# Designs tried in a protein design run: peptides against a protein of PDB entry 3S8F. Part 1

No score or structure here was measured in a lab: all are predicted.

Target 1, 157 residues: chain A of PDB entry 3S8F
Amino acid sequence: VLTLFVAVPSLMTAFTVAASLEFAGRLRGGRGLFGWIRALPWDNPAFVAPVLGLLGFIPGGAGGIVNASFTLDYVVHNTAWVPGHFHLQVASLVTLTAMGSLYWLLPNLTGKPISDAQRRLGLAVVWLWFLGMMIMAVGLHWAGLLNVPRRAYIAQV
Target 2, 166 residues: chain B of PDB entry 3S8F
Amino acid sequence: DEHKAHKAILAYEKGWLAFSLAMLFVFIALIAYTLATHTAGVIPAGKLERVDPTTVRQEGPWADPAQAVVQTGPNQYTVYVLAFAFGYQPNPIEVPQGAEIVFKITSPDVIHGFHVEGTNINVEVLPGEVSTVRYTFKRPGEYRIICNQYCGLGHQNMFGTIVVKE
Unless a header shows other numbers, all headers, positions and changes below count from the first letter of the chain.
Peptide ipSAE was made for these designs. It is ipSAE averaged over its two directions, with the distance scale d0 held at 1.0 Angstrom where the peptide's residues are scored. Compare it between designs on one protein only; published cut-offs may not apply.
The geometry check fails a fold that doesn't show the stated peptide or that is severely misdrawn somewhere.

## One batch from the design tools (peptide; made by RFdiffusion4, then SolubleMPNN; aimed at target 2 T34 G118 Y135; its pose is not in this set)

Design b1_p11_4_s4
Fold by OpenDDE base, seed 2:
Structure b1_p11_4_s4 (fold): chain B 157 residues (1-157), chain C 166 residues (1-166), chain A 11 residues (1-11)
Amino acid sequence: as target 1 above (157 residues)
Amino acid sequence: as target 2 above (166 residues)
Amino acid sequence: MAEERLKELLE
């Protein structure tokens, strides 16, 4: 009940954020249906990290609806599917948002700007994190659909 | 101009909100399609049933593992299973191939899992509550029961077996 | 084998 209650408002919020990104991209000179995406500051890890988190949130949110579905829950409950969902929500969205926040916050708190080398390293970190998380999430969801249980060290599939 | 900016933002928001509504219907349609073309494989076979976990071992249908498998009709059985720290009873559970099996599962101690490998049988077992699932085994052989809910120090070793006889 | 099993579980 709680999941379904927050599902629609969460979707509305997420797409409102997307609308803000489109507006920002167009203000930065982006044009056309997708040109505004390229105009966003992809060279800044403080921007890239939370955006990648939002991308991970899309399948995670969809999975939340599945998990809340009474009939489908019989398929996925207490399987590797559930950890897959968690890793998208917590280890992707929350973690990447935290990473992005740090890349913005630390320079401001210390008064020391990050070097170009540090910036490039930061970009590498968040992209590699996202890639690894997507691989793991896909694997966990796949394993879950194959009826691999969670909290068990063995599986017969 | 603040007013112009506001109008521009509203235009983008309206577009994305329309998209969000469309996606909502797509998701509902996908779920409906999945349910129409596939089955969950396991169906609850009863309403909420309560038992006293403090007496379930001494009296009632779970008290004697030797009498846990009850034939209720032609090619129909009810199996009364206890999940406990750390195992299942009866163990093994012996049932015939092709029969409709109603599992009545409860716990005398803490919450456990009842996950039967090779099937979609996967339920949590709560003390004081009876979990009811219906399943028909199409293939003979051994099916392992796994506890997928943490229940203590012996959780990782908590296994059972269902033997399906031809 | 995994694909066949998945199909069986969802059937």
Scores: peptide ipSAE 0.016, ipTM 0.782, DockQ to the pose 0.268
OpenDDE base, seeds 1, 3, 4, 5: peptide ipSAE 0.000, 0.019, 0.015, 0.013; ipTM 0.795, 0.804, 0.803, 0.784; seed 3 fails the geometry check

## One batch from the design tools (peptide; made by RFdiffusion4, then SolubleMPNN; aimed at target 1 L145, target 2 N120; its pose is not in this set)

Design b1_p12_2_s1
Fold by OpenDDE base, seed 1:
Structure b1_p12_2_s1 (fold): chain B 157 residues (1-157), chain C 166 residues (1-166), chain A 12 residues (1-12)
Amino acid sequence: as target 1 above (157 residues)
Amino acid sequence: as target 2 above (166 residues)
Amino acid sequence: SLLEELLELVFS
């Protein structure tokens, strides 16, 4: 159980980012407990993508603690739970961060800002990606708890 | 100005760090609760048992599938199972209903999985190591063994059967 | 192709 202290650095990093977001939102005029969230630049896919990745990373991180627990890992190991975890960590956080990075990088490299149409399309893409990942992740975790094995095309339940 | 901003950042950071630590202990508490309420169902890690994968087919308790099921006591059996590319030995594994079965599983070649449908038996099978799982089948019938670790071209077809007799 | 159209849409 004490091995779970390995989560401390990760949590510190994650919540430091959250602190930065809160500070940024408040600088942009957000007030109150949740008002700062609304003040963040949700119209920018370069911002939205990595933030959605971070949001997906939260349940993934919680799952990481489960996976790192010897006793609980016995329940979930090599079940659909594991790929569910990976899709939150890699296919959500890493992938969405990469997407967001491109929305920042390409305009800077080309010297051309993205059009409004491209911006809106980008927002749609990252939100749909996030939604799809969340649906799949929930399904995989649920299936894993029902003892559906990973790396198998068939299962009893 | 800079000092004020720095103080504000520190305040938020401290708050979020406190929250992070709190969440850590929540997770630990959940694990502790699970252990406290489900200890009887937890299969602890056993001692590491090693075997030579290069000779396991020729000598020892895994060598003869006809002798793989060994009665070790009243209503107690040990089953020596090989997971190999691409199947299980013996196949089927025949055991009586209600008996305590100790599966000792190893591999002569690559890493495999040993996932028994309808049970909580789910272990990795490593060449050179013996996986030990204890289980009692309460219901008669056939239980499918599924390999849930990629082991090569025939992985998807690697199945076994446990037949539980009344 | 659809891919080319999508690429044009995204990167034009």
Scores: peptide ipSAE 0.021, ipTM 0.786, DockQ to the pose 0.014
OpenDDE base, seeds 2, 3, 4, 5: peptide ipSAE 0.005, 0.015, 0.000, 0.000; ipTM 0.734, 0.780, 0.769, 0.744

Design b1_p12_2_s3
Fold by OpenDDE base, seed 1:
Structure b1_p12_2_s3 (fold): chain B 157 residues (1-157), chain C 166 residues (1-166), chain A 12 residues (1-12)
Amino acid sequence: as target 1 above (157 residues)
Amino acid sequence: as target 2 above (166 residues)
Amino acid sequence: SLLEELLELVFG
């Protein structure tokens, strides 16, 4: 149980980012408990991508706590649960953050802003990516709980 | 005003930090609840047992597949299983229905998996270590053993069978 | 090619 305190630094990091988002949203005119979320720049793929990554990281982080528990890991270890977990962590958070970084970096390096068409396409890409990751992750976690093994092409259920 | 901004951000950070800590304890509580309500299903790690993977095929209880199933008491057996590239021995593993089976699993070569379909038996098998799993098969039939740890080119075809006899 | 068109669309 005490080993779960290893999650504290990660949680602190994640929620400080959330705090920054709230602050930014409120600076942009958002009010109330949730109004600041709507005020964030959801029209910018450079913003949306890493935020979606963060959102995917939330259930992934919860799963990390499960995986770090000796008793609970016995249930989920080497099942489809595990790839479900790291697809949220790597294929969602890391990948989407990288995508978002490119949407900022390329215009910055080239000195040319992205076109409106590129912006809209970027938004579509990151949202579709996120949706696909969530569907796959839910499926993998569910399959894992049904004792579907990882690294195997067959399963009883 | 820098001071006002600093106070504002600090307040948000404190709030989110508190939420973070609260969630941590919620997760711990959930784990504790699971342990409290499902203690009978928990298989804790036992004493670490070591073997020499270079000699395990030549000497010891894993050396002869024909002698791998050992009756240790009334309705109680120990099965010495080797997971190797690419299969299991003995294969099939034949055990009686309703008997308490202690699997002693090790590997002579690389890391393998030992996942028994229809059961909660799922362990990694490390060369030099003995994995111990206790299980009682309540239903007769065939149970497939699946390697769920990549172990080489033949990994996907690495299967075994446990036959539970009435 | 389709790849070239996509690359142009994204990075052009």
Scores: peptide ipSAE 0.018, ipTM 0.781, DockQ to the pose 0.013
OpenDDE base, seeds 2, 3, 4, 5: peptide ipSAE 0.000, 0.009, 0.000, 0.000; ipTM 0.733, 0.778, 0.762, 0.739

Design b1_p12_8_s4
Fold by OpenDDE base, seed 3:
Structure b1_p12_8_s4 (fold): chain B 157 residues (1-157), chain C 166 residues (1-166), chain A 12 residues (1-12)
Amino acid sequence: as target 1 above (157 residues)
Amino acid sequence: as target 2 above (166 residues)
Amino acid sequence: SNAEERLKELLE
């Protein structure tokens, strides 16, 4: 129980970001319970990337709590489940945030805005990355539950 | 204007914080539910047991692979297993079907894994510590032991076998 | 089916 309280600060941080997104969406004209989401700048890869990272972080965070549970960790530890968790936290959240930051940083550093073609390509890259990561993460978690070992090239199942 | 914006942000933050707390309780409840309904397959952690990794090969219950399987009761056995670079001993481990097996696993060198395919046996093996796992094999056959913790150049080839006899 | 059966054994 005490270990689970470690999740409180991280949850507070994550949902503070969500609050900022809601505020931003409402400032952009979004109304209602979900209308603010549609109002966010989904045409900007610098925005979409970190948001997709946050979406991947939700199941990843839940998995973190599972991994921190003594009893449940026995089931998943050193199985493919663990890499699945990593790919949600590092290869999704961190990586997509870095990608998004790059899409913002380079135009600002060079003083040259990205072209429309580059913007569309960026969106494609970010969405495809997210899709691929989600497929892989689900597969790894599933394999882990089937007792596929981590750091092994073979498995009975 | 800035003051109004600040108040609005605070309102949203309060809402999301409340949601955060609610989700925390949901997660706790899910864990509690899982523990309440799915405890039969969980092996509880044993007491910390220490051993000297520098002498474990020369003396004690791990020293002779031929004496590694010890009958402790009518249908109970203790198996003293060494995980080393790069293999397991004894190999194969022969145990009878339906018997309660207590594995006492340690390492003379580095950290290894002890993952038995087809079972829920999956523990890390630390030099100087004894890992204890209790399991009853219901099905006869061969069960492969896989090292799932990187232990060196031969890690990928580190396998063992448990043979369950009818 | 075999995998599902094994999964039940692992989780229960």
Scores: peptide ipSAE 0.018, ipTM 0.799, DockQ to the pose 0.257
OpenDDE base, seeds 1, 2, 4, 5: peptide ipSAE 0.017, 0.017, 0.016, 0.014; ipTM 0.807, 0.772, 0.800, 0.780; seed 5 fails the geometry check

## One batch from the design tools (peptide; made by RFdiffusion4, then SolubleMPNN; aimed at target 1 F15, target 2 A8; its pose is not in this set)

Design b2_p16_5_s4
Fold by OpenDDE base, seed 4:
Structure b2_p16_5_s4 (fold): chain B 157 residues (1-157), chain C 166 residues (1-166), chain A 16 residues (1-16)
Amino acid sequence: as target 1 above (157 residues)
Amino acid sequence: as target 2 above (166 residues)
Amino acid sequence: DVLLAFLAAAFAAALA
């Protein structure tokens, strides 16, 4: 139980980012409980990618709490659950953040904006990546709950 | 106005932080509930049970696989299991159905896994440490042991068997 | 298994 207090600064950071997004959305004209979300710049892959990474980080973070718990970790440890978790954390959040950073950094460094076609392609890439990651992660977590072992080429469950 | 923006941000941050803390307590409560109601076969150790991995094959309860299964009481057994590169001993592990089995698992070489299919037994096995798991097999049959911690070139083929007899 | 059900529910809730 005490180990879970490590989650405090992480959760604080995560939801502070959410607060920043809400503020940004409201500055862009969003109103109400959810209107600010729609007001965010969803047409910019430099924005969408890291946000999708953050969205993937939510279940990953929840899984982190599970993995850090004494009794719950016994259930999921070294099962397919674990790969599901870190793919959300690394291959989703980190990777999508890197993608987003690239979409911002390259135009900024070169002084040449990306074309509209490149922008649309970028959006497609990050959304497809996110979708694939979510499918894989859900599958791995599900398999883990079914006690499919990690680091084994066979599973008889 | 930077000042106005800061105030607005603060308001949102307070809300989200409150939510964050609430979620934290929910998770803690759920974990506490789980701890209170479920043991999952794990015997919490107040002290780490240790063993010398360099001598565990030569002396002690793990040394002779023929003596690995020890009856400790009526319908109670302790099984001393070695996970090694690349297998388990004894193999097979033979235990009676319905008996309370305490597995004492250690390794003489490197870190291994001990994952028993069809059960919730799943522990890492560290040289120098003894993993203890309590389980009662309700159904007779064969249960495969899988190493789910990479341990070398033969890792993928490292299997064992528990045979539960009627 | 109550624990598995809990984990499944927690996972589902996290994704909701």
Scores: peptide ipSAE 0.017, ipTM 0.771, DockQ to the pose 0.035
OpenDDE base, seeds 1, 2, 3, 5: peptide ipSAE 0.014, 0.016, 0.015, 0.009; ipTM 0.773, 0.731, 0.762, 0.739

## One batch from the design tools (peptide; made by RFdiffusion4, then SolubleMPNN; aimed at target 1 A14 A19, target 2 I9 W16; its pose is not in this set)

Design b2_p18_2_s4
Fold by OpenDDE base, seed 2:
Structure b2_p18_2_s4 (fold): chain B 157 residues (1-157), chain C 166 residues (1-166), chain A 18 residues (1-18)
Amino acid sequence: as target 1 above (157 residues)
Amino acid sequence: as target 2 above (166 residues)
Amino acid sequence: ALAALLAAALAAAAALLL
């Protein structure tokens, strides 16, 4: 009940954020159905990190609905599916948002802008983190559907 | 200027809300399709049965592992299983191939898992409650029972075996 | 030793970022 109750407001919030991104992209000169995406500041790790977190949160949110569904939860409960869901929600959205916040906070706190080398390194870190998280999450969800248990060091599947 | 900006924002919000609504229907349809095409070999019981975890080892159907497997019909059995720190009783559980097995699982101590590898049997076992799972083993052999709920220092070694006989 | 290595790695990372 609680998860399904929060799902509707969360979806509304997510699509409102997407609307804000579209508006921002169009203000930056983006045109067409997808041109606004290209106009967003993809050269800034403080922007890229939380956006990648939001992208990881999409399948995680869908998984949350599955986990809260009685009949589907019977299939996935206490399997590797659950860690897969958690890693998307926590290690993708929360962690990448924290990383992005750090890339804004430290320059602001120290009064020193990041160098171009630090900026490029930051972009590499957040993209590689996202890639690794997506690989692990897909693997864990797949293993979960194959009935690999969580909290067990061995499985016969 | 502000009015124009607000109107533009509202247009994008309306578009994304419409997309949101469409995606909601897609997700509902996907769930419905998954449920319609997914076969469940395990039928969970809907009735909540209670038991006293402090006496379950001394009296009742879980007290004697030699009497844990009860024939209830020509091809139907009930198996009374204890999940405890750190194992299962009886162990092994011996059942015939092709019989309908009703597992009645409870715990005398803490919460455990009952996950049977090679099957879709996967339930949590709570002290004071009886978990009921119905399953038919179509293939003979050994099926390992794994605890998938952390239950203490011996959790990682908590295994049982179901032996399905021809 | 592992804690010291982690601390050294974090200090090195901080030195690159600050």
Scores: peptide ipSAE 0.034, ipTM 0.738, DockQ to the pose 0.054
OpenDDE base, seeds 1, 3, 4, 5: peptide ipSAE 0.023, 0.016, 0.019, 0.018; ipTM 0.778, 0.767, 0.762, 0.743

Design b2_p18_6_s2
Fold by OpenDDE base, seed 5:
Structure b2_p18_6_s2 (fold): chain B 157 residues (1-157), chain C 166 residues (1-166), chain A 18 residues (1-18)
Amino acid sequence: as target 1 above (157 residues)
Amino acid sequence: as target 2 above (166 residues)
Amino acid sequence: SDFIADLAAAALAAAASA
């Protein structure tokens, strides 16, 4: 009940953010159904990080509904599926948002802009983090579906 | 200008709402898919039974591991299992192949897990409550019981064995 | 559901990184 209740405002927020991104992309010259995506500032780690976090949050949110379902939770509960869900939510969305926030906040607090080298490094860090997180998440969810238990160092499969 | 921008944003929101509705159906389909492909049978929820964890070791059906396996019918058994820090009782649990086994599991100390490899048996065991799981072992052999709920320093070594005899 | 979504996300990430 609680998870399903909180899912509603979360979805509202998600699509509101998406609408804002589309508007921003179109203001930056993007046109067409998807052209606005390309027009977004993908060269800025402060932007890329939280957006990637949001992308990772999508399957995580879906997983939340699964975990809240009586019948579906029976399949996944206390398996590697659960930490997979957690890592998408915390280690993807929260962590990447924090990273992105730092890339914006620190230059503003210090008054010193980041160098181009720092920008490129930031992009590399964010993308590599996201990629690694997605690989791990896929692995954990897959393992969970194969009934690999959480909180155990061994498994039948 | 502010109002113009606001109206433009609303137009995009309308589009995303439409997309949202479409995605809702996709998500429902995905849920249906997972339900259809990964549910090898749901263990039905039984009545909640309660026991006194402070006396469960001294009296009652869990007190004597030699009496833990009770034949309740021609091909039906009840097994009274204790999950404790750090192991299971009885260990091994010996049951015949093809018999319907009703596990009555409780804990005298802290919360434990009861995950039987090779089966869909996966329950948490709470002190003061009895977990009931029904299962029929179709294949003889040894099935390992794993504690998948952290229960202390010896958690990682907390294993049991179910021996299914032909 | 999460598995498929994660695969899609991973594919998208790979494409975006290329």
Scores: peptide ipSAE 0.021, ipTM 0.739, DockQ to the pose 0.037
OpenDDE base, seeds 1, 2, 3, 4: peptide ipSAE 0.000, 0.018, 0.018, 0.020; ipTM 0.763, 0.728, 0.767, 0.762

## One batch from the design tools (peptide; made by RFdiffusion4, then SolubleMPNN; aimed at target 1 L72, target 2 F27; its pose is not in this set)

Design b2_p19_5_s2
Fold by OpenDDE base, seed 1:
Structure b2_p19_5_s2 (fold): chain B 157 residues (1-157), chain C 166 residues (1-166), chain A 19 residues (1-19)
Amino acid sequence: as target 1 above (157 residues)
Amino acid sequence: as target 2 above (166 residues)
Amino acid sequence: SLLEELLELVYNLSLLLFS
């Protein structure tokens, strides 16, 4: 059947992006196993936002494989696990990418660069968003594994 | 120059793909471990069984809630459950402790959920299909049935009860 | 079947990696 083969294009894309990030970091002077990460433009919210989205998308993608498995889906289906999954996918990657896009697009359209204060505020926003999303996502996945039902206000645990 | 850059990127890509493969093996190992250690209470999927949702209330094993619990053998029962907007029947469902219970669940109207709190019973209930779940209640008491699939305005209030008797 | 699907996925990815 090769149901999980659908994950291959996504994985290829994800790791191509990762490869591009490493290449970019090394071009910016990063060296060693992790030095390239530090060399990336973490002072730019237009960069940080989508990267954080990608980071959230990783466990979300793994969860997608779980959800796509008939065997494993029996455990997690219609539990809090599911909203945990799509919050990582939509509210993390998609939303943060949109946020990052705005940090690039608005200055470009107006011809006015963002101020340093706006830049710092933007960084705070995307980091706080990411942190909040990760906390919520972990909580929802955990609750799902504890058999907390989806779409219900009552749970045993 | 562009060719060299392309090769460099490709090399990094291959490295990351190799890492991904390694992670896949880790995931497989974790899944295998989970399956090996958590085999108790696994409910095997049954074959697809169909029913006419337009007549399920009028005729057949789901028609009379008083006859919904059927003893099929020594310490074996089949319970014919209807999930409807907005509740379950029979309600309560009374079964003996320690008996093997086969739930046959269907819907006369829309898609519902059948989540039995305190158990691993959690299935979708589709009109026209019969969901089959096998379970043995080891502890007596009341188990709440929760609808975990949106089914209309009264979804949030759709509950049932399974009473397990000693 | 899950294990089989995962093994097939790993195999396919391996082929792509070493292609």
Scores: peptide ipSAE 0.016, ipTM 0.765, DockQ to the pose 0.068
OpenDDE base, seeds 2, 3, 4, 5: peptide ipSAE 0.016, 0.015, 0.016, 0.013; ipTM 0.704, 0.747, 0.744, 0.716

Design b2_p19_5_s4
Fold by OpenDDE base, seed 1:
Structure b2_p19_5_s4 (fold): chain B 157 residues (1-157), chain C 166 residues (1-166), chain A 19 residues (1-19)
Amino acid sequence: as target 1 above (157 residues)
Amino acid sequence: as target 2 above (166 residues)
Amino acid sequence: SLLEELLELVYTSALLLFS
């Protein structure tokens, strides 16, 4: 049974998105291996938010493969590892994408652009959100590997 | 030129797809490495065993907690454990140090967890199924059993104890 | 087995990506 085959479409999608980002960055004047990254519109929270979500989704996706593995799941199942995975997938990618979408949608619906102050605040929000999510996710995964149980108020360590 | 742009996009996609394949191999290698270096204490999957949750309390090896620990051979025991709302039976579970213990765990009511602190024993317990876990306690003492699957209002208080005797 | 599944995954993925 090809249980892990479910990861293939996701990987393809992820790297296709990455390809689109590279193309966009190069269209904006970025050159070299990393210059295209810098050329992306990092001043726009509508862009930054979903990209940060994608970054969080990378380790989350890797974790998904682990969770789907029969042998490896035995190690991590029902530990703090699982909530860590959820927060990367839902609270990072999905949430940040929604946030980013909102930054695009509201100005378009109202016909009013966001102010510079609002833009800066938005950037701060999404970056802080991402940072917090990464810290929490790393902590949860770490705790899970130390056999901290899920759905329990106690821990051995 | 839209056509040129499309072609360029495809080129980038091909490159990243190649990278994706490479990363796939990296992930597989990492999994293989993990399995190769962390094989100690891995609990193998047992065969699927079924029981009737409606009668498991009345008849069978789980019915009498006083007879839950069965010696099956020299330094070998089978322990028939019930996980129920909200506790474990027997409680405590008393086993000898150094003995090979086969836990046969089932539930008469809802899904529970069976997580033993200080060990790698961590399984879900489903009504109608028997979870089988093999473990040898090397250190004497008390090991707490924790329910790590939500099972109702009393879930947070659902604990058991394994006492390992010298 | 896990090994078999991984091998099949690699093979199938390679085919899908580059066929």
Scores: peptide ipSAE 0.019, ipTM 0.770, DockQ to the pose 0.064
OpenDDE base, seeds 2, 3, 4, 5: peptide ipSAE 0.018, 0.017, 0.019, 0.017; ipTM 0.717, 0.755, 0.751, 0.723

## One batch from the design tools (peptide; made by RFdiffusion4, then SolubleMPNN; aimed at target 1 A14, target 2 A8 Y12; its pose is not in this set)

Design b2_p20_5_s1
Fold by OpenDDE base, seed 4:
Structure b2_p20_5_s1 (fold): chain B 157 residues (1-157), chain C 166 residues (1-166), chain A 20 residues (1-20)
Amino acid sequence: as target 1 above (157 residues)
Amino acid sequence: as target 2 above (166 residues)
Amino acid sequence: FDELLAKFLAYLAAAFAAAE
């Protein structure tokens, strides 16, 4: 029970970030319940990457609650489920945030703005990374539920 | 200007905080549902039992693999298993079909895994602690034990076998 | 493995070309 309360500050943080996104979207002219989402700068890889990371973090966070649950952890612990969770948290959120940060940082450090071609390529990279990560994560979670062990090269499924 | 933005963000934070709390309850509900529908057969053993890893090979119930399987009652057995670098003892573990088996697993060296394919038996094995798992094999045959916790260079080849006899 | 990798990279390259 107490372990589940660890999820509270994480959820609060996640949705506080969402609040910032809503604010930004509405400042950009977005209106209504969902119109602010469309108004966000989806043409900027420095923005898109960390947002996609956040999207990947949602199922990862849900999985974190599962992993923190004593009884459910018995089912998923040291199965492929665990690396699935890690890849959503680290290889999705953290990595995409780092990628997005570079798209902001490098132009500022060099004093040279990114070209339109570089911007488009950046968008392609982060979207494809996100897609691939989601496919892999779903596969790992699925395999984990089928009792495929972690850190083993063989499994009977 | 910054103050105005702060107030606006705060307003949105209130809404999203409420949503956050709602989602917390949704997740708890989903966990409860999952437990009720998918994990009814899992009986966790939360008892902490300690053992000296430096003497476990020399004395006590884990010392002799020939005496590792102990009948504790009608159709009930306790199996004392050692997970070590790099294997399991006894190997194979022979138990009768339909019997209630209590595995008591410990390690004399490093942390190992004890994952029995075809079952829901999956525990970490810590030196100095005894992992207890209860299981009944309904089908005869061979069940492979896999180490799913990295334990060194021989980790990938660390296997055991449970033989369930009719 | 090399063939599979090559196909994968080709697929990615095509996806990048068709990107936004």
Scores: peptide ipSAE 0.014, ipTM 0.750, DockQ to the pose 0.019
OpenDDE base, seeds 1, 2, 3, 5: peptide ipSAE 0.013, 0.006, 0.012, 0.011; ipTM 0.766, 0.728, 0.757, 0.735

